# Designs tried in a protein design run: peptides against a protein of PDB entry 2AZE. Part 14

Target 1, 148 residues: chain A of PDB entry 2AZE
Amino acid sequence: AQECQNLEVERQRRLERIKQKQSQLQELILQQIAFKNLVQRNRHAEQQASRPPPPNSVIHLPFIIVNTSKKTVIDCSISNDKFEYLFNFDNTFEIHDDIEVLKRMGMACGLESGSCSAEDLKMARSLVPKALEPYVTEMAQGTVGGVF
Target 2, 101 residues: chain B of PDB entry 2AZE
Amino acid sequence: GRLEGLTQDLRQLQESEQQLDHLMNICTTQLRLLSEDTDSQRLAYVTCQDLRSIADPAEQMVMVIKAPPETQLQAVDSSENFQISLKSKQGPIDVFLCPEE

## One batch from the design tools (peptide; made by RFdiffusion4, then SolubleMPNN)

Design b1_p29_5_s1
Fold by OpenDDE base, seed 1:
Structure b1_p29_5_s1 (fold): chain B 148 residues (1-148), chain C 101 residues (1-101), chain A 29 residues (1-29)
Amino acid sequence: as target 1 above (148 residues)
Amino acid sequence: as target 2 above (101 residues)
Amino acid sequence: MPLFAKLQGVKLPVTMKKGTPSFTATLEK
């Protein structure tokens, strides 16, 4: 009885670990697709313009975004060496990391939200190694779990 | 019996986890390759137009923060306190504003 | 293409708060 109980505990531990890794893999795939899609888009744009973008017209990864209403009053304190910043707002604000920004830009092809069209899915598959294509398909269908 | 069944389940879960680990290794390898590719890093950028698609500067003030790795970020968003604190140990922090179109 | 403006270079009211340089901004365009 005690041996069976120990194995049940181990079984649950492994199931939880697999669940966590599955979530991590999905996030890694979305990051890969988003990054490659962004690079591809910008490469094409620069080719069409026959030049890179002007200085200070772009922001390179990594970054974070902070946004708030234009009516919000912001007090910003900056240390002399610029190592410390303190922002005080009189109203609510939002913070977004660069991955979230890329997702909202559609760089992950809607795969993250199940809004992946046939064209989006084709693009997503083209941006991952062959071994990951089945998993991308399962993510788009909402049936993750068949590839392992 | 029950013991044999549990033992078999654990073996099957181990095999499933190994397959998952393999896929994760492939994915992390691809991300490393992207980080090591100079051309990819040069092209990994967003524009003001991109940022307007997520937060319109006509209605929202949009700040972009570039900070060194391991910079500490503390945020408080409550009825009595709305604050963001940034503390870097590896270099200066740069903050940019996205202008209106 | 529009250009990003570095916050430190933007014309903002300047005050001294908590022993550090402070800028106050309200963008109402």
Scores: peptide ipSAE 0.092, ipTM 0.859, DockQ to the pose 0.032
Fold by OpenDDE base, seed 2:
Structure b1_p29_5_s1 (fold): chain B 148 residues (1-148), chain C 101 residues (1-101), chain A 29 residues (1-29)
Amino acid sequence: as target 1 above (148 residues)
Amino acid sequence: as target 2 above (101 residues)
Amino acid sequence: MPLFAKLQGVKLPVTMKKGTPSFTATLEK
């Protein structure tokens, strides 16, 4: 009886760990897809333009975005060496990381929401190694959560 | 019996976890390769147009922060205090404004 | 393509000392 109870506890522990790893894997896959898709897009754009974009017209990863109303008053202090910044706002602001930006740009092909068109799914699959394709399919269908 | 059933379940979960670990390793390897590829890194950028699709500079002020790894970010967003603090230990921080079109 | 403007390009305080003036702006220049 006690042995069975111990195994049941262990079972739950393992299930939770698996769930966590599934979440981590999904995020990694989304990052990979988004990144590769971005690179592909930009490569194609530069080829069409026959030149790279102007140096100050682009921001390379990694970065974060801060946005607030244009009416928001911002007080900014910067250290001499630019190692420290302090921003004070008089109203709410938002912070987004680069991955979130890429997702919102559609670089993850809508896979992040589990809602992909056939074309989006095809693109997503093409941007991952073969071994990950089945998992991408599961993500698109919203069927991730099962145990392998 | 019950014990045998639980034991079998645990074995199955172990196999599942091993499969996940394998997939994660594959994915991590791919990301590493991308980070090591100079051409990919050169092409890993967003434009002002991209950012406008996320937050319209006509209505929202958009700042882009480039900070070295391990930079500490503290943000407070409450009715009483709205603040962002950045502290880098590895180099200078650059902040950019996304202009309107 | 539009160009990003470095925030450092504006006249901002270069110190984090308490009591020093801060740069106040409605940004997006």
Scores: peptide ipSAE 0.094, ipTM 0.862, DockQ to the pose 0.034
Fold by OpenDDE base, seed 3:
Structure b1_p29_5_s1 (fold): chain B 148 residues (1-148), chain C 101 residues (1-101), chain A 29 residues (1-29)
Amino acid sequence: as target 1 above (148 residues)
Amino acid sequence: as target 2 above (101 residues)
Amino acid sequence: MPLFAKLQGVKLPVTMKKGTPSFTATLEK
């Protein structure tokens, strides 16, 4: 009886760990797709323009974004060496990492929200190694973890 | 029996986890390759247009922060206090404003 | 193509309000 109970506990632990790893894998896949798609887009754009973008017209990864209403008053204090920044807002703000920005740009092909068109899915599949394609398909269908 | 069933379940779960680990390793490898590729890193950028697409440029102001690794970010967002504090240990922090069209 | 302006320490007219708890994070590259 005690042995069975111990195995039940272990079973639950493993199920939870698998769930966590599934989430992590999905995020990694989305990151890979987003990055590769971004690079591909920019490569194509530069080829079409026959030149790289002008200096200071782009921001390279990594970065974070802070956005707030244009009506928000922001007081910014910067140390002389620029090692320290302090922003005071008179209203709410949002913070986003670069991956989230890429997702919002559609670089993850809508896979993150399950809003993947046939063309988006095709693109997503093309941006991952063959071994990951089935998982991408499952993500698009919302069937990840269905075997559990 | 019950014990045998549980044992079998655990074996199956182990196999499933191993499969996940394998797929994760593949993903991690791909991401590492991207990070190590100079040309890819050169092309890993966003434009002002991109940033404007994620927030209403007519209503939102967008700041971009580039900071060295291990930079501490502290944020307070309450009814009384709205604050962001950045402290770098490895170099200067750069903050950029996305101009409005 | 629009250019990014580097912030040099200014008071910006921006308005937004949130009521979430304070948090800390570390930026990674």
Scores: peptide ipSAE 0.098, ipTM 0.861, DockQ to the pose 0.260; fails the geometry check
Fold by OpenDDE base, seed 4:
Structure b1_p29_5_s1 (fold): chain B 148 residues (1-148), chain C 101 residues (1-101), chain A 29 residues (1-29)
Amino acid sequence: as target 1 above (148 residues)
Amino acid sequence: as target 2 above (101 residues)
Amino acid sequence: MPLFAKLQGVKLPVTMKKGTPSFTATLEK
């Protein structure tokens, strides 16, 4: 009885750990897909334009975005060395990291929400190593989380 | 029996975890390769148009913050306080504005 | 293509000093 109890505890612990790793893996996959997709998009665009974008017309990763209403008053304080910033707003704001921006741009092919078209899924699969393709498929189907 | 069933479950879970670890290793390796690829990094950018798709500058003020690694970000968004604090350890922070049309 | 405006390219009227009271300047929108 005690042995079974110990194994049950261990089973539960492993299940939780696996769940955590699944989440981490999914995020890594999404990051990889989004990044590669962005790079490919830009490569294609530059090829079509026969030139890179003008300087200061683009923002390279990594970055974060802060947005608020144009009516929001923003007070900014910066240190002399620009190591410290303080922004004060008189209204609500939003913060988005670059990964979130890429996801919202569709760079993750809708895989983040399991809302992939057949074309999106094909793209997603093409942007990962072969070993990851089955997992991408599972993500698209929303079937991740089961025991392998 | 119960013991045998649990033992088998644990073996299966071990195999599953090992598979996950392997897949994660593949992912991290790929990401590292991307980070080391100069051409990929050169092409890893977004445009104003991209940002407008997220937050329209016609109605929203959009700031882009370029911060060095390990920069601390503290944000408060409440009815009484709306604040963002940034503290970099490795270099200066750059802030950009998405232009209005 | 539209160009991003770098805020650091323009000096703000006030800046913080470490250990001193913070001063704020309104950002141009």
Scores: peptide ipSAE 0.106, ipTM 0.860, DockQ to the pose 0.034; fails the geometry check

Design b1_p29_5_s3
Fold by OpenDDE base, seed 2:
Structure b1_p29_5_s3 (fold): chain B 148 residues (1-148), chain C 101 residues (1-101), chain A 29 residues (1-29)
Amino acid sequence: as target 1 above (148 residues)
Amino acid sequence: as target 2 above (101 residues)
Amino acid sequence: MPLFAKLEGVKLPLTMKKGTPSFTATLKK
């Protein structure tokens, strides 16, 4: 009985670990898709324009975004060497990482919410190695969570 | 019996985790390759138009922060204090404002 | 295409709202 109890505890431990890894994998897949999709988009755009964008018109990854109401007063202090910044706001602000930005741009094809059209899913699948395609399909269907 | 059943379940979970690890390795490798590809990195950018779709600069002030790895970010967002602190140890931090159209 | 403006020591005037708890994170490239 005690041995069985020990194994049951271990079983639960492993299940939780697997669940965590599944979450991590999903995020990695989303990052890959979003990144490749972004690159593809920009490559096509530059080809059509026959030139790169102006130097100060784009921000390269990685980055973070901070936004607040245009009515928010912000005091910014910058060290002489620009190693330190301090922003004081008189109201709430939001912080977004680059991946979140890409997701909101649709670069992850709606896969992050399981809201993929057939076309979105096709795009998503095309941006990952074959071995990951089944997992992408599961993500789109919202059926991730099964044990391999 | 019960013991045999649990033992079998654990073996199956082990196999599942191994498969998962394999997929993660594949994915991580792909991300690494992307990071090492100079052309991909050159093309990995967003525009002001992209950012406007996230936070409308007509209503929101949008700052973009470019910081070296291992830069510490502290944020406080409460009724009494609204603050962001950035501290880099590897180089200067650049902050940009997204202009309105 | 519009150009980003690099931020320097600036004070920006804006209005107030209340928000969320504090956190610490580390940026990576």
Scores: peptide ipSAE 0.115, ipTM 0.864, DockQ to the pose 0.228; fails the geometry check
Fold by OpenDDE base, seed 3:
Structure b1_p29_5_s3 (fold): chain B 148 residues (1-148), chain C 101 residues (1-101), chain A 29 residues (1-29)
Amino acid sequence: as target 1 above (148 residues)
Amino acid sequence: as target 2 above (101 residues)
Amino acid sequence: MPLFAKLEGVKLPLTMKKGTPSFTATLKK
């Protein structure tokens, strides 16, 4: 009886750990897809333009974004060496990392919401190693929740 | 019996976790390769047009922050205090504004 | 293409809103 109880506890522990790792893997996959898709897009664009983008017209990863209403008053204090910044807002703001920006750009092919078109899914699969393709398919179908 | 069933379940879960770890290793390897590829890094950028697609500068002010690794970011968003503090230990921080047009 | 402007110091107009909890994070890369 005690042995069974101990194993039940361990079973639950492992299930929770697996669930956490599944979430982590999904995020990693989305990052990979988004990054590769971005690189592919930009490569194609530069080829079409026959030139790289002008300096200061692009922001390279990594970065973070802060946005707020244009009506928001922002006071910014910067140290002389630019090691410290302090922003004071009179209203709410949003912070987004580069991955979230890429997702919103559609670079993750809508896989993050499980709303991929056939073309989106095809693109997503093409941007991951073969071993990850089944998992991408499950993500698109919203069936990743199962323990395999 | 119950004991045999639980033992079998744990073995199956162990195998599942190992498979999951393997997939994660593959994924992290791919990300590492991308980070080490100079050409990929050169092409890993967004434009003002991209940022406008997610936050329209006509309505939203958009700042882009480029900070060295290990930069500390503190954010407070409450009815009484709206603040972002950045503290770098490894170099200067650059902040850019996305133009409206 | 439009160019990004480097921020040297800014004071912008007013609005009010809330929703994000306070947090501290460290940029890794």
Scores: peptide ipSAE 0.115, ipTM 0.870, DockQ to the pose 0.242; fails the geometry check
Fold by OpenDDE base, seed 1:
Structure b1_p29_5_s3 (fold): chain B 148 residues (1-148), chain C 101 residues (1-101), chain A 29 residues (1-29)
Amino acid sequence: as target 1 above (148 residues)
Amino acid sequence: as target 2 above (101 residues)
Amino acid sequence: MPLFAKLEGVKLPLTMKKGTPSFTATLKK
């Protein structure tokens, strides 16, 4: 009885670990697709323009964005060496990391929400190694779990 | 019996996890390759137009924060306190504003 | 193309999403 109980505890532990790793893998795939898609887009744009973007017209990864209503009053304090910033708002704000920004830009092809068109899915598959394509397909279908 | 069944389940879960680990290894390798590719890093940027698609500067003020690794970000959002604190130990922090069209 | 302006002033209008709890994070490259 005790042995069976120990194995049941271990079984649950492994199931939980697999669940966590599955979530991590999905996020890693989305990051890969988003990054490669962004790079591809920008490469094409620069080729068409026959030049790189002007200085100060772009922000390179990594970054964080903060947005708030234009009506929000912000007081900002900056240390002399710019090592410390303090922002005080009189209303709510939002913070987004660069990955979230890329997702909202559509760089992950809607895969994050299972909202892929046929073209989106084709693009997503083209941006991952062959071994990951089945998983991308499952993510698009919302039926992840058959690859492993 | 029950013991045999549990033992079999654990073996199957181990095999499944190994397959998952393999896929994760492939993915992390690809991300590492991207981080090591100079041209990819040069092309990994967003524009003002991109940020406007996330939050329109006509309605929202958009700040972009560029900070060294290990920079601490503390945020408070409550009825009595709305605050963001940034503290870097490795260099200066740069903050940019996305202009309106 | 529009250009980003480096923040050098002291006052900016900013907002936080309603209901967001306090949190801490570390920026990494």
Scores: peptide ipSAE 0.106, ipTM 0.864, DockQ to the pose 0.267; fails the geometry check
Fold by OpenDDE base, seed 4:
Structure b1_p29_5_s3 (fold): chain B 148 residues (1-148), chain C 101 residues (1-101), chain A 29 residues (1-29)
Amino acid sequence: as target 1 above (148 residues)
Amino acid sequence: as target 2 above (101 residues)
Amino acid sequence: MPLFAKLEGVKLPLTMKKGTPSFTATLKK
């Protein structure tokens, strides 16, 4: 009885750890897909334009975005060495990291929400190593989380 | 019996975790390779048009923050306080504004 | 293509915050 109890505790521990790793892996996969898709898009665009974009017309990763209403008053304090910034707003703001931006741009092919079309899924699969393709499929189906 | 069942479950879970670890290693390797690829890094950018799709500059002011690794970000967004604090340890922080049309 | 504008601190009297010299400015929208 005690032995079974110990094993049950261990079972639960392992299940929880696996769940955490699944979440981590999914995020890593999404990052990989989004990044590669972005690079591919831009490569194609530059080829079509026969030139890179003008300087200062693009922002390279990594970055953070902050947005707020145009009516929001923003006071900014910047240290002399630019190591410190303080922004004070008189209203709400939003913060988005680059990965979130890429996801919202569709660079993760809707995989983040399990909203992949057949074409999206095909793209997603093409952007990962073969070993990761089954997992991408599971993500698209929303079937990740089971024992495999 | 129950003991045998649990033992089998644990073995299966161990195999599953090993598979996950393997996949994570593959994924991490891919991300590392991307970070080391100069061409990929050169092409890893977004445009104003991209950002407009996230927050329309017609209605929103959009700032882009370029900060060195390990920059500390603290944000307060409440009815009484709206603040963002940035502190870099490795270099200067740059902030850009998405222009209006 | 539209160009991003770099936000730079306005040359104002130095203020001390957290022991660090700083400039305060209102962001241009």
Scores: peptide ipSAE 0.115, ipTM 0.859, DockQ to the pose 0.032; fails the geometry check

Design b1_p29_6_s3
Fold by OpenDDE base, seed 5:
Structure b1_p29_6_s3 (fold): chain B 148 residues (1-148), chain C 101 residues (1-101), chain A 29 residues (1-29)
Amino acid sequence: as target 1 above (148 residues)
Amino acid sequence: as target 2 above (101 residues)
Amino acid sequence: MFTKLSGPSKLVMKKSSTPSTYNYTLVPV
């Protein structure tokens, strides 16, 4: 009884660890897809335009975004060396990282939300190494973790 | 029996975890390769049009912050306080505004 | 997707596997 109990505890520990790693892997895959898709898009756009985009028209990764109503009053204090910033708002704001921005742009092909069309899935698979393609398929189908 | 079943389950879970570790290594390797590719880094950008697609500047003020790694961001969003504090130790912070069309 | 903080929080920006992306950890202040 005690022996079985010990193994059951170990089993649960391993299951939880696997679930955590699955979540981490999924996020890494989404990041890879989003990044490669972004690069591919921009490469194609620049080739068609035969030039890079104008200066100050683009923001390179990494970045974060803060947005608030245009009616929100913002006070900003900046140190002389620009190492410190303080923003005071009179209303609520939102913060987004660059990965979330790329996802919202569709760079992750909707794989993150189960909104992956057949074309999206084809694109997603093309942006990962062969060894990761089955896992991308499982993500699209919502069957990740079927091993246990 | 129960003991034998649990023992077998643990062996199977070990194999599953090893497979996950392998896939994660492949994925992280790909990300590192992308980080080392100068052309990829040059092309890793978003436009104002991209940002407008997710946050309309007609209704929202959109601020873009570029900060060095390990920058500390403290944020308070409550009924009594709305504040963001940024502190960098590795370099200056740049802030950009996304203009309206 | 978009993060709206419900109270005091601290986000630490950490370099990821690429210099063009960061990992972010949100922790209570």
Scores: peptide ipSAE 0.023, ipTM 0.849, DockQ to the pose 0.050; fails the geometry check
Fold by OpenDDE base, seed 3:
Structure b1_p29_6_s3 (fold): chain B 148 residues (1-148), chain C 101 residues (1-101), chain A 29 residues (1-29)
Amino acid sequence: as target 1 above (148 residues)
Amino acid sequence: as target 2 above (101 residues)
Amino acid sequence: MFTKLSGPSKLVMKKSSTPSTYNYTLVPV
């Protein structure tokens, strides 16, 4: 009886850990897809233009963005050495990391929301190693969650 | 019985977790390779057009922050205080504004 | 083209948000 109880506790612990790892894996997959897709897009664009983008026209990863209404008043204080910044807003703001930006750009092929078209899914699969393709398919179908 | 069932479940869960770990290692490896590839890093950028697509510059002001690793970002978002503090230990921070046009 | 901030700047906008505090550390991806 006590042994069974102990094993049941361990079972639940493992299930929760697996759930956490599934979430982490999904995020890693999305990052990989988004990054590779971005690189591919830019490579193609530069080839078509036969030149790289002009200086100061692009921002390289990594970065974060802050956005707020254009009506928001922002006071910005910068240290002389630029090691410290202080922004004061009179209204709410949003912070997004580069991965989120890529997702919103569609670089993750809609996989993050399970809204992949057939073409999106094809692209997503093409951007991961073979071993990850089944998992990508499950993500697109919204069937991730089972223990395999 | 119950004991045998639980024992079997735990073994299966262990296998499943090992498989997840393997897949995660594959992903981590791929990301590392991308980070180490000079050509990939050269092409890993977004444009003003990209940023406009996610936040309308007619309605939203967009700042881009480029900071060294280990930079601390503190954000307070409340009805009485809206603040972002950045503190770098490894070098200067660069902030850019996305133009409207 | 991006405009690099080189000094103090001020922007004006409306107020509204939920109370929250976040701490982030930028790390290499």
Scores: peptide ipSAE 0.043, ipTM 0.854, DockQ to the pose 0.237; fails the geometry check
Fold by OpenDDE base, seed 1:
Structure b1_p29_6_s3 (fold): chain B 148 residues (1-148), chain C 101 residues (1-101), chain A 29 residues (1-29)
Amino acid sequence: as target 1 above (148 residues)
Amino acid sequence: as target 2 above (101 residues)
Amino acid sequence: MFTKLSGPSKLVMKKSSTPSTYNYTLVPV
């Protein structure tokens, strides 16, 4: 019947939306963990050094990175007002956002790839509100879906 | 019947989505709080050592780009064209090179 | 320490003192 068909379409729409939200939530959790972990690391480092890092020795978020082989020839043109940049390469390059950089640094505790040690998981749980801890645990186990 | 079953499924999916929305709200709130905390923002940085850990400047040339919001980035990576174009409307773009050591 | 690029400038690859290694410098435009 037409009514059943309409409900089936709605069912599929809701399933797809839930799937999208699951992905979004996992990314948000990873961002939260990565940011808090980075801040905690740097706070500890500055306390141990008894001073902040020297100027021009650090880059604050947000940023992106571009990397390529050192053998790649790069031609870069910069406008007078620095509003425009043009890079020409003779070979392939890579672009990474700051979140990806933090993940590769291990700031997300390996949670993004399911490569959490016991210590990594403990750290990850400590960096989120209590309500999110079960979800973090499921992410580490690869069994996401039980907390909603 | 089938109609009753579908109706029940939709109710269950609605409840699941509501629970998911709740968790997302908690998470977005935490991220907002981080963005509003001055000390956290001061400490949200990476070093040359960090960048070397993900792309060694001994083997890779590494550039860091800091651009104002809504900066246009166009990238082409093909056999005949390798190009990155940056165009800002809200201020100057800063590009930094990560030294080998 | 990071090296900040400034414009108008051209980024040019240069051979370093070590074999098969290159560095990058700014050339004024």
Scores: peptide ipSAE 0.069, ipTM 0.852, DockQ to the pose 0.031
Fold by OpenDDE base, seed 4:
Structure b1_p29_6_s3 (fold): chain B 148 residues (1-148), chain C 101 residues (1-101), chain A 29 residues (1-29)
Amino acid sequence: as target 1 above (148 residues)
Amino acid sequence: as target 2 above (101 residues)
Amino acid sequence: MFTKLSGPSKLVMKKSSTPSTYNYTLVPV
């Protein structure tokens, strides 16, 4: 029947939209966890050392990382006002944003890959509001995507 | 029947989406609060050791780029061209190196 | 006008935008 067909179309539309929102929410959660975990780590480290980090030893967010082999020749053109940069490489390079760096550091507790130990999951849960904890659990289990 | 089943599915999906929207609002609020917290921003840093764990400066040249919001980034990584272009709209771009120790 | 940076770079200590840290900044040699 036409009515059923219309509802099926709407069902599919909603499913797709939900899937997109799930992806967005997961990323937001990972960002929150990673950031809070980083801040917590650094706070603890500074307390332990009873001092701020050594000069020239830290980079504050936000940032972008570019890395390439030390053998790669890099030519850089910089405008006088430093508003424009042009980097030319003679070989491949990698670009990473700060969130990716934090994830690779383990700041997202392995939640990004569903590779959480029990301790990691506990940490992840502790870094989000109570309302988000069930979703963090689902992310860790790889069960996100079902009907709530 | 089929109609009843679809109707029920749509109701469930509506509830699921509303829940997602709610959770997203909570999450965005948390991120906003973090961005507004001076102490959190002060502590939001990585060390050279952290960066070395991602790309070892002994083997890799690592640049850290600090750019204002809305900076345009164009990257080409192909067999014919390896290039990064940055164009800021709001201020100067800074490039840092993690020193070799 | 552009300044080209190639080969060895000069590292300059630069104060971070945050009050308590410093970073190394690349400058042309």
Scores: peptide ipSAE 0.025, ipTM 0.839, DockQ to the pose 0.024

